# Peptides against a protein of PDB entry 6B4E: the designs that were tried, part 155

Target 1, 295 residues: chain A of PDB entry 6B4E
Amino acid sequence: TNFDKISKMFWHYKDKIAQIKQDIVLPIKKADVNVRNLLSRHKRKINPKFGQLTNSNQQLFKIQNELTQLINDTKGDSLAYHWILNFIAKAVVHQAETEVRVKPESALPLGKLTLYLLVQFPELQELFMARLVKKCPFVIGFTCEIDTEKGRQNMGWKRNNENKWEDNTSYDERMGGILSLFAIITRLQLPQEFITTTSHPFPIALSWHILARICNTPLNLITNTHFVILGSWWDAAAVQFLQAYGNQASKLLILIGEELTSRMAEKKYVGAARLRILLEAWQNNNMESFPEMSP

## One batch from the design tools (peptide; made by RFdiffusion4, then SolubleMPNN)

Design b2_p25_2_s3
Fold by OpenDDE base, seed 2:
Structure b2_p25_2_s3 (fold): chain B 295 residues (1-295), chain A 25 residues (1-25)
Amino acid sequence: as target 1 above (295 residues)
Amino acid sequence: MEEEEKEKELKKFQEELDKLLEKYS
């Protein structure tokens, strides 16, 4: 694991967030009134659609088509197009922080929708990753100290209006929700219409990197959150991960489930205890995955 | 080309895994 490379990736996306604000968000505020009105209308139509997802593929396809049409309506203006994609990126991550947080299985339809959009609109990919890394650096296996304010901010901790940090449980759950979504995306197959023409933008190899980088993280930086997000990842992608990498996957799962938890046993992290339970379930041939979506 | 890329990826993963196993041995 090259931690310098990971750090560079992290800061690349931090810079991208700043660039998005400067080149997309702020300029739209000064754009023609007709463009602003168009985007306002589209925003209002797009936002509720993420909450309309169910375990139905039919419903998914409907929403995909509706969003595709709405996004295509903006392509006549490059700035408007990038603005609406950035809005979607933010909305998807927000949905992970709220809905997936409390209902992890909802990551599946959300992930399918997101993957479709990422392939259909390639410009969404960097916008989405930048938002993910800002909110949940664990998606690229980045970890830093949280003993400083800057460190906490870098790791996605939020402050309320009173300038108080969010509680540990809230942070853990948000990170778990976001990581669940990302994990799902990495293990999903491309839609049939794209398989032969497009490479997967966020393939299962990115899940490997998450696990391996966490295993290589200095133990003094490992927190309960690391185990929480590993558990979230496990529920979302462990079955498909094993299918993809076989024996190598098994060894890595044992490393996180057995070895890493053992090294941190003195901390008595609740997330670690859950991960141990997941490991044991797998060892007993009881590994579970999210239910498949209906036709 | 795709198979070659996958093979290279698996080789890198194996090398990384070996180092991890050593770390936790």
Scores: peptide ipSAE 0.481, ipTM 0.889, DockQ to the pose 0.854
Fold by OpenDDE base, seed 1:
Structure b2_p25_2_s3 (fold): chain B 295 residues (1-295), chain A 25 residues (1-25)
Amino acid sequence: as target 1 above (295 residues)
Amino acid sequence: MEEEEKEKELKKFQEELDKLLEKYS
């Protein structure tokens, strides 16, 4: 694992976030009043759509069509178009931090919607990935020390209004929620209408990179959060990962579930204990996946 | 993904996996 390359990728997306603020978010505040009014109306219509997702494919398709129309209405103005996509990127990640955090299986409909939008609107891909990496660097297998304020910020830790860091449990759960969404996206097949015309923007190989990079991370940087997000990934994508890479996948799952947890046993991480339970379930031919969506 | 591209990917993954297995041996 080339950690310099991973670091460069991390900072690329951090820079992209700064660029988005300068080139999209700030300029729109000075845009024509008609454009601002349009975007305000669209924001109000778009925001509740993510919470309207259910385990129904019919409902998913309805929301896909509604969002597609709303986004297309902005294409006449490049700045407005990019602003609405950035808003969607932020909203999707926020949904992962809140709803997926408490109900991991909700990642499936959210992931399907997100993947559809990523393919339908390619400009969303860079905006979405930048937001993911900012909020949860684990999606690209990036890890740094959290002994400094800057280190914690880089790893996505939040402060409250009193400038106090969030508690460890809150951080772990948020990271787990975001990682669940990303894991789902990587293991989903493209919608039927895109299979022959478009390549998958975030393929299952990205899940391989997450696991492999964590296995290569210096042990002194491994925390409970690493095991929590691995457990979240496991619930979201382990079945499909095994289907994709077979024996190689099996070996990598054993590395994270058995070997990495064993190396860190003295820390008695709760996340590691859960990951071992998932490994044991798999060894007993009881690996579970999220339920399929209804028609 | 083309079969040839998949094969190349699997080869790279095997190389990475071998290194990981050595690390945790």
Scores: peptide ipSAE 0.484, ipTM 0.893, DockQ to the pose 0.795
Fold by OpenDDE base, seed 5:
Structure b2_p25_2_s3 (fold): chain B 295 residues (1-295), chain A 25 residues (1-25)
Amino acid sequence: as target 1 above (295 residues)
Amino acid sequence: MEEEEKEKELKKFQEELDKLLEKYS
């Protein structure tokens, strides 16, 4: 694990967020009134779509088509197009923070939709990853100290209107929700129509990197959140991860489930306890995955 | 080509895994 590389990647996306604000978000406010009106209408139509997802593939396809049409309507103006994609990136992450955190299995339809959009609109990829890293740097295996305000900000901690940090449970759950979504995306197969023409934008190898980088993280930086997101990842992708990498996957799962938890046992992290339960379930041949979606 | 890339990836993962195993030995 090259932590310098990870840090550079982290700051790359932080810079990207600043760039998005400067080059997309702010300029649109000065754009032609017709463009602004178009985007306002599209925003109102797009936003509820993510909440309309169910465990139905039919519903998923409907929403995919509707979103595709709405996004395509903006392609005539590059700024408008990038603005709407950035809006979608933010909306997807927000859905993970709010819905997936309380219903992890909802990550599956959301992940399928997101993956479809990422492939259909490649410009979404950088916008989405930037938003993910900003909100949940765990997606690239980045960790820093959280004893400072800047450290907490870098790790995606939020402050309320009273400038008070969110509670640990809320942070853990949000991170878990976002990581669940990302994990699902990494383990999903491309839609059949794209398999021969496009490479997977966020392949299962990115899950490997998350786990390995966490295992290599200095132990003094490991928190309960690390174990929470590992548990979220496990529920979302462990089965498929084992299928993808076999014996190597098994060894890495043992490292996070047994070795890392053991090294941190004195902390008595609740997330670590849950991860051990997941490990034990696997050892007893009871590893579970999210149910597949209905037709 | 995809298979070769996958093999290269697996080799890199093995090297990383070996280092991790050493760290936790």
Scores: peptide ipSAE 0.481, ipTM 0.890, DockQ to the pose 0.826
Fold by OpenDDE base, seed 3:
Structure b2_p25_2_s3 (fold): chain B 295 residues (1-295), chain A 25 residues (1-25)
Amino acid sequence: as target 1 above (295 residues)
Amino acid sequence: MEEEEKEKELKKFQEELDKLLEKYS
């Protein structure tokens, strides 16, 4: 694992966030009133859609079509188009932080919707990834120290209005929610209409990188959060990961489930204990995946 | 092309896995 490369990637997306603000968000505030009104209307229509997802493919397809139309309405103005995509990127991540956090299986319909949009609107990919890395750098296997304010900020920690850091549990759950969504996206197949014309924008190889990079992370930087997000990833993608990479996948799952947890046993991390339970379930041929969506 | 890319990926993964196994040996 080349940590310099990972760091470079991390800061690339940090720069992208700054660029988005400069080139998309701020210019729209000074745009023509008609454009601002259009985007305001679209924002109001788009935002509820993510919460309307259920375990129904029929509902998913309906929402996909509605969002597609709304986004297409903005294509006549490049700035408006990119603004609405950035809004969607933020909304999806927010949904992961709030809904997926408390109901991990909701990552499946959200992931399917997100993957569809990422393929249908390729410009969403960089916007979405930048937002993911900012909020949850674990998605690229980035880890830094959290002993400093800057370190905590880099790792996606939030402060409240009283300048107090969020609780460890809240942070862990948010990271788990975001990682669950990303894990789902990486293991989903492309929709049938795209499978022959487009490559998967965030393939299952990215899941490999998450696991491998965490295994290579200096042990003094490993926290409970690492195990929490590994557990979240496991629930979301372990079955499909094994199907994709077979023996290599198995070895890597053993490394995170057995070896990494053993090396950190002295810390008695709750997340690590859960990961061991997941490993045991797998060893007993009881590995579970999220239930399939209804027609 | 896709198969070749997959093979290249698997080779890279194997190399990384070998290093990890050494780390945790």
Scores: peptide ipSAE 0.481, ipTM 0.890, DockQ to the pose 0.844

Design b2_p25_2_s4
Fold by OpenDDE base, seed 4:
Structure b2_p25_2_s4 (fold): chain B 295 residues (1-295), chain A 25 residues (1-25)
Amino acid sequence: as target 1 above (295 residues)
Amino acid sequence: MEKEEQEKKEKEFLKELEELLKEYS
């Protein structure tokens, strides 16, 4: 079944995280001092770059070039190269959890940077997707029950130092931030230098999967978070999604905005209420997208 | 080849969507 496929994909990436730990992270701890020093220096140079993003394409291109150089400097050692890419994957997702969470429009420059890096360094793709699925299974439309500890862990819930689960608002916002980033990546065009030579690694079709899989999720598994991330997706990608798929996109937007919210009306989810507002705005010919970046 | 592969993937995803929409209806 379709759900079996999604589950297999989810567990594939869970296994990938374990593999990354064993094959990339742990070996570096025992690596030569020169390699560790190189990686430490590069990590310190790379990490602030994500916070230096603005709404400027000029600034984006500058950061792209700087990161490209820093990553290329590690290619002489395959383990070092993969370690840096894994670090970048983690840093990008962390930026989504923190910055995009509070400023959704920041997903656009972050998404452009990420897409560039994913194309420029193909080995980043599996590392990034594994991290995304671990942190936010919604990116592949995976959902499970959260009434168990294991279920919450699978859905990316965090515990604090006192083993207390994060509050619902914090979880919702983090998931929304990560999903916003992924949604942006799916709707972005490839950079001009790659458009004729490379396929999009995470195309707009992956947004179809997210929406359709959520629509087909058993209603007893649907939570406020589902509506929150759908709203985040809507802000990030709905305009471009409609442009890509036309009438079929419209049908799916109506399904999530009207039908799914109506079916869950008794729950009075705040995320569902927001999604209804987004639907109504669209029906009134007032669908908004994030502002385009400046030259 | 890459463009054709992309078009193929898009078509496959569209087909999957149509199937999922039918199941939802």
Scores: peptide ipSAE 0.072, ipTM 0.699, DockQ to the pose 0.397; fails the geometry check
Fold by OpenDDE base, seed 3:
Structure b2_p25_2_s4 (fold): chain B 295 residues (1-295), chain A 25 residues (1-25)
Amino acid sequence: as target 1 above (295 residues)
Amino acid sequence: MEKEEQEKKEKEFLKELEELLKEYS
């Protein structure tokens, strides 16, 4: 594992966030009143759509179509188009931090919607990835120390209005929610209409990178959060990961589930205990995936 | 002795991972 490359990628997306602010967000504040009004109306229509997702494919397709129309209405102005995509990127990640956090299986419809939008609107890809890395650097297997304020900020920790860090449980759950969404996206097949015309923007290989990079992370940087997000990944993608890489996938699952947990046993991390339970379930031929969506 | 053993195990683990990753370069 080349940690310099991972670090470079991390800072690339940090720079991208700054660029988005300068080139997309700030200019809209000074844009024509008609453009601002358009975006305000569209924002209000788009925002509730993510919460309207259910386990129904029919409902998913309805929302996909509605969002597609709303986004297309902005294409006449490049700045407006990019602003609405950036808004969507933020909204999707927010949904992962809130809804997926408490109901992991909701990652499936959200992931399907997101993947559709990423393919339908390619400009969303960099905006979305930048937001993911900012909020949850685990999505690219990045880890740094959290003994400093800057380190905690880099790893996506939040402070409240009293300048107090969020609780460990809250952080773990948020990271788990975001990682669940990303894991789902990586293991989903492209919608049928895109399979022959485009490549997957965030393929299953990115799940491989996450696991491998975490396994290579210095042990002194491994925390309970690492095991929590690995468990979230496992629930979301382990079955499909095994299908994709076969025996090599098995080796990597054993590395995270057995070897990594054993090395950190003295810490008695709750997340590690859960990951061991998932490993044992797999060994007993009881590996589960999220339920498939209904028609 | 315990520290040396732990360092050895870490090196072995990294080696195994490197070998695994070479198959998917």
Scores: peptide ipSAE 0.041, ipTM 0.556, DockQ to the pose 0.037
Fold by OpenDDE base, seed 5:
Structure b2_p25_2_s4 (fold): chain B 295 residues (1-295), chain A 25 residues (1-25)
Amino acid sequence: as target 1 above (295 residues)
Amino acid sequence: MEKEEQEKKEKEFLKELEELLKEYS
């Protein structure tokens, strides 16, 4: 694992967030009133769509079509188009932070929708990844110390209005929710209409990177959160990961489930205990995946 | 070309895994 490369990627996306603010968000405040009105209307129509997802593919397709139309309506103005995509990127991540954290299986319909949009609107990819890395740097396997204010900020910790850090449980669950979504996206197949024309924007190989980079992370930087997000990843993608990489996947799952947890046993992390349970379930041929969506 | 790129990436990842496993052996 090349940590310098990972760090460069992390800061690239930090810069991208700053660029988005400067080049997309701020200019809209000074844009033509008609453009602002258009975006306001579209924002109001788009925002509830993510919460309308169910375990139904029929409902998914409906929402896909509705969002596609709404986004296409903005293409006549490049700034408006990029603004609405950035809004969508933020909304998807927010949905992961709020809904997926409490109902992990909801990552599946959300992930399918997101993957569709990422392929249909390629400009969404960088906007989405930048938002993901900002909120949950674990998605690229980045870790830094959290004993400093800057370190916590870099790792996506939030402060409330009283400038108090969020509690550990809230942070863990939020990171788990975001990573569940990303894990799902990496293990999903492209929609049939795109398989022959487009490569997968966030393929299963990115899950490999997450696991490998965490395993190579200095042990003094490993926290309960690392195990929580590994557990979230496991629920979301372990079955498909094994299908993709076979015996090599198995070795990596054992490495995170057994070796990494054992090395950190003295810390008695709750997340590590859960990961060991997942490992044991797999060893007993009881590895579970999220339920498939209905027609 | 996509298949070749994918195969290359897979080989790179396998190499990374091998290096990782050496640290634990």
Scores: peptide ipSAE 0.050, ipTM 0.685, DockQ to the pose 0.732
Fold by OpenDDE base, seed 2:
Structure b2_p25_2_s4 (fold): chain B 295 residues (1-295), chain A 25 residues (1-25)
Amino acid sequence: as target 1 above (295 residues)
Amino acid sequence: MEKEEQEKKEKEFLKELEELLKEYS
């Protein structure tokens, strides 16, 4: 693990967020009234679609088609197109922070929708990844100290209107929700229409990087959150990860489930205890995955 | 010493796995 490379990647996406603000968000505020009206209408139509997802593939395809049409309507204006994609990136991450947080299995339809959009609209990829890294640096295996205000901000901690940090439970749950979505995306196969023509934008190898980078993280930087997100990842992707990498995957799962938890046993992290339970379930041939979507 | 040595071995192992994955990617 090259931590310098990870840090550079982290800051790249932080810079990307600043660029998005400067090049996409701010210009729209000064754009023609017709463009602003178009975007307002499309925003209102797009936003409810994420909440309309169910465990039905039929419903997924319907929403995919509706969103595709709405996004295509903006392609005549490059700025409008990028603004809508940035809005979608933000909306998807927000859905992970709220819905996936409380219902992890909802990551599957959301992940399928997101993956479809990422392939259909390649410009969404950088916008989405930048938003993910800003909100949940764990998606690239980045960790820094949280004993400073800047460190907490870098790790995606939020402050309320009273300038108070969110509680640890809220942070853990939000990070778990976001990571569940990302984990799902990494383990999904491309839709049949794309599998022969397009490479996966966020392949299962990125899950490998998350696990390996966390295992290589200095122990003094490991928190309960690390174990929470590992548990979230496990529920979302462990089965498919084992299918992809076989014995090598098994070794890495044992490292996070047994060795990393043992090293941190003195901290008595609740997330670590849960991860240990997941490991034991796997060892007893009781590893579970999210249920498949209905036709 | 034993714990530190074990930690080193595990980090090395993870590095090897990561390098192996890169060969297949």
Scores: peptide ipSAE 0.059, ipTM 0.638, DockQ to the pose 0.045; fails the geometry check

Design b2_p25_3_s1 (from b2_p25_3, 14 letters changed)
Fold by OpenDDE base, seed 2:
Structure b2_p25_3_s1 (fold): chain B 295 residues (1-295), chain A 25 residues (1-25)
Amino acid sequence: as target 1 above (295 residues)
Amino acid sequence: TEFQQQQRQQDLQEAEEMFKELVVD
């Protein structure tokens, strides 16, 4: 694992967030009132749709179509188009931080919707990835020290208005929610209409990168959060990961489930204990996946 | 499909490369 490359990638997306603010968000604040009003109306229509997802494919397709129309309505103005896509990127990640956090299986419909939008609107890909990396650097296997304020900020820790850090449980759950979404996206097949014309923008190989990079992370940087997000990933993608890579996947699952947990056993991380349980369930042929969506 | 097959092949190659980079004791 080339950690220098990963670090460069991390900072690339941090810079992208700053660029988005300068080139998309701030300019819209100075745009014509008609453009601002249009975007405000679209924002109000778009925002609730992510919460309207269910385990129904029919409902998913309805929302996909509605969002597609709303986004297409902005294409006449490049700045408005990019603003809407950035809004969607933020909204999807926010949904992962809130809903997926408490109901991991909700990552499936959200992931399907997101993947559709990423393919339908390629400009969303960089905006979405930048937001993911900002909020949850684990999606690219980035880890740094959290002994400093800057380190915590880089790892996506939030402070309240009183400059108090969020509690460990809140952080772990948020990271788990975001990673669940990303894991789902990586293991989903492209929508049928795109399979023959488009490559997957965030393929299953990105899940491999996450696991491998965490396995190679210096042990002094490994925290409970690493095990929490690995557990979240496992629930979301382990079955499909095994299907994709076979014996090589098995080796990597054993590395995270057995070897990494054993090396960190002295810390008695709750996340590690859960990951061990998941490993044991797999060894007993009881590996579970999220249920498929209804028609 | 052609794209799926190409992507699968690329993913497998990348996985093999990444596995070789793992630090295993």
Scores: peptide ipSAE 0.037, ipTM 0.666, DockQ to the pose 0.828
Fold by OpenDDE base, seed 3:
Order: C-alpha cells, then structure tokens, then sequence
Structure b2_p25_3_s1 (fold): chain B 295 residues (1-295), chain A 25 residues (1-25)
C-alpha cells in the first residue's frame, strides 16, 4: 500500500470540497432570485425524501422517481443542477450520520437510492465522494494521527461551540453510520436498467481497499474507531464480499478479525471485541446480512 | 450480465494485486 498516494487522494477530495464551495455554493447565493427560489423549493421537497425510506422497494422506487423529476427540473441551468446534486450529496451523508448510525440496516434502502442517483446523475459521483472523504476518511482507508487538532479535523472529528471535541461514542457511531452506507453501496448491484451499459461507480473493490489499507496502517495509528467501522462494514457487506472474492476475501476477513484484533489486544478496544464476535459467528456458519427489502 | 461479469473480473484482478501488497508482519 502506497500511503502517499492515499494521502494525495485524501487531499484531492478536501480540495474538491473547497472548489465546490467556491464554484457552486457561493455563486448560487448571488444568482438570480428566480433561480434561488426554485432551488429553495426543490431543497424543501428533496430533503424529507431520505427520511421517507422504508424497507420497501415500492417506496424506494416512488422516491427514486420523485427525486429524478425534481433533479431533472434543474438541468436547464448547469449551476442549479450542480447545486442540487451537491445538496443531495450532503443530505445523504447527513442521513447516514443520523439515522444509519442508530439503525444500520437502514443503510440498505438509503444505499440503493444513492446508487441509483449516482448512476442516473454521474455528476453526483465526485460531489458525493468528496463529501464522504471529508466526513469519514475511512471510506478510502485514510488514517492520520488524532493527537493534534489538525489530525482530528482531518479524520472528521467535530467540535462544539465550546471548542470541545465530540465524545468518542458519538464519533464512532457517526463514522460507523457513514461507513455502513458506503459499504452497502459498494456491494449493491446496479439497477437493472443500468447493469448492461454502465460501470459501477463505487464497486466492491473499494471495500477491498478499505480493509487492505487498514490492515497495512501503522499499528500506532489504529484506534477503537477502526474496529468500529470494520464491524459496521462487516454487518453491511461481509456476506457479499465473500461471494465476490471467495478465498481472498476470507483471508482478508481473517486478517482484520483475527490478526489485527490480536495485535491490538492489549488496548482492549470494545470495537475489537465486537469484531471478534463477528468473526466467531462467521466461523460458526452464522454470518448474517441485513434483511432484504420487501416488494 | 456479461458487462457486470467483466467489471467483476477487473475488480478481482485489482484485489489480487492489493492482497500481494499486504503487510502481515
């Protein structure tokens, strides 16, 4: 693993966030009042859609169609179109931070919706990935030290108005929620209408990268959060990962579940203990996946 | 589909290369 390359990728997306602000967000504030009003109306219609998802494919398809129409209404103005996509990218990640963190299985309908939108609107891909990397660098297997303010900021830690860092549990849960969503996206098949014509924008190989890069991360940088997000990934994608890569997947699951946890045993990380339980469940032929969605 | 199968094959190749680069010790 070339960590310099990963760092460059991380900073690329950080720069992309800055570029989005400069080229999309700020210009809209100065745009024509009619454009701003249009976007305000669309934002209000779009935002609740993510919370309306259920374990129902019928409901999913309804929301997909509604969002598609709302997004298409903006295509006449390139700036408006990119603004609404950036809003969607932010809203999806926010949903992962708030809902998926407490109900991981909700990542499935959210992931299906997101994947559909990523394929239907390709310009969403860079906007979404940039937001993911900013909020949860683990999605590209990036890790840095968190003993500095800058390091914590880079790893997506939040500070409150009193300049206090969020508590470890809150951080772990947020990272787990975001990673669950990303993991789901990587393991989902493309919608039927795209499967023959479009490459998967975030394929299961990206899950491989996450696991491999974490395994190669210097042990002094490994924290409880690493194990928490690995556990979140496991619940979301381990079954499909094994189906995709077979024996090589097994080797990598053993590396994270057995070897990495063993090397860090002295730390007594709660996340590591959970990952061991997941490994043991797998060894006992009891690996579970999220329940499939109803028709 | 054949197209998805081709994509999967590319993913497998990439995964294999990544696995060779894993630091185990």
Amino acid sequence: as target 1 above (295 residues)
Amino acid sequence: TEFQQQQRQQDLQEAEEMFKELVVD
Scores: peptide ipSAE 0.040, ipTM 0.664, DockQ to the pose 0.753; fails the geometry check
Fold by OpenDDE base, seed 1:
Structure b2_p25_3_s1 (fold): chain B 295 residues (1-295), chain A 25 residues (1-25)
Amino acid sequence: as target 1 above (295 residues)
Amino acid sequence: TEFQQQQRQQDLQEAEEMFKELVVD
């Protein structure tokens, strides 16, 4: 693992967030009133769509079509188009932080919708990845120390209005929710209409990178959160990961489930204990995945 | 973007190298 390259990626996306603010968000505030009104109306129509997702593929397809139309209505103005895509990127990540956090299986319909939009609107890919890395650097296997305020900020910790850090449980759950969504996206097949014409924008190889980079992370930087997000990843993608990489996947699952947890046993991390339970379930031929969506 | 494309290629190559290392262990 080249940690310098990972750091370069992390800062690239941090810079991209700053660029989005300067080039997309701030200019729209000064845009023509008609453009602002259009975007306000579209925002109000788009925002509830993510909460309307169910375990139904029929409902998913309906929402996909509705969002596609709403996004296409903005293409006449490049700035408006990019603003809507950035809004969607933020909304999807927010849904992961709130809904997926408490109901991990909801990552499946959300991930399917997101993957469809990422392929249908390629400009969403950079906007979405930048938002993911900002909120949850674990999606690229980035880790830094959290003993400083800057370190905590870089790792996606939030402060409230009283300048107090969020509690550890809240942080762990948010990171788990975001990583669950990303893991789902990496293990999903492209929609049938895109399989022959488009490459997967975030393929299963990115899950490999997450696991491998965490395994190679200096042990003094490993926290309970690392094990929590590994557990979230496991629930979301372990079955499909094994299908994709076979014996090599098995070796890596053993490394995170047995070796990494053993090396950190003295810390008695709750997340590590859960990961061992997942490993044991797999060893007993009881590895579970999220239920498939209904027709 | 060019950066994403380059990073994807590097990431895939790194994954392949890690697979080779895991096969040898």
Scores: peptide ipSAE 0.027, ipTM 0.580, DockQ to the pose 0.198
Fold by OpenDDE base, seed 5:
Structure b2_p25_3_s1 (fold): chain B 295 residues (1-295), chain A 25 residues (1-25)
Amino acid sequence: as target 1 above (295 residues)
Amino acid sequence: TEFQQQQRQQDLQEAEEMFKELVVD
C-alpha cells in the first residue's frame, strides 16, 4: 500500500470540495433569479425522493425516471446542472448518514439509485466521491490520527453548535452507514442499459483497496471505527466480494476478521467483537447478504 | 477525470500486488 498516493488522493478531494464551494455553490447565490427559482423548486422535488425508496424495483425505477427528468431540466445552464448534481451528492451521503445508519439494508435501493445516476450523469462521479471522502475517508482507505482537532476533522468528525465533538457511537454509526452505501455501489452490477457501453465507475476493486489499506494501516492508528466500518462492509458486500475474487478474497477476509482483530485484542473493541462473529458465521457456512429487492 | 482514471489504474496495480503479497499467518 502506497500511503503517499492515498494522502494525495485524499487532499485532491478536499481541494475539490473547496473548489465546488467557490465555483458552484457561491456563484449560484449571485445567479439570475430565474435560475435560483428553478433550482429551489428542483431541490424541493428532489430531496424527498431518496427517502421514498423501498425494497421495490418498481419504486426504484419510478424515482430514477423522476430524478432523470428533473436533472435534465437543468442541463441548459452548466452552473445549474453542476449545482443540482452537487446537491444530489450531498443528499445521498446525508441519507446514508441517517437512514442507512439505522437500517443498513436500505443501502441496497439507495446504492442502485446512486449507481444509476452516476452512470447517467458522469459529472456526478467527482462530486459524489469528493463528498464521500470528506465525510468518510475510509471509502479510500485513508486514516490519520484523531488526537488533534485537525486529525478529527480530516477523519470526518463533526462538532455541534457548542463546538463539542460528536460521541463515538454516533461517529461509528455514521461512518458505517456511509461505508455501507459505498460498499453496495462497488458490488452492484451496472444496469443492463449501460453494461455494454460504460465501465463501472466504482467497481468491486475499490472494496479490495479499502480492506487492504486498512490491513496495512499502522496499528497505532486503528480504532474501533475501523472494525465497525469493516463489519458494515462485510454485511453489504462480503458475499459478492468472495464471488469476485475467490480464494484471494477469502484470505483478505481472514486477515481482517482473524488477524487484525487478534492484533488489536487488548483494546477490546466492540466493533472487533462483531467482526469476529461475522467471521465465525462465515466459517460455519452462514454468511448472509442483504435480501434482493422485489419486482 | 484524468485524475480518476490514473487513480483507477493505480488501484488495479495495487490490487494485483496485494494478491501476491497478502498471506494469512
Scores: peptide ipSAE 0.034, ipTM 0.619, DockQ to the pose 0.274

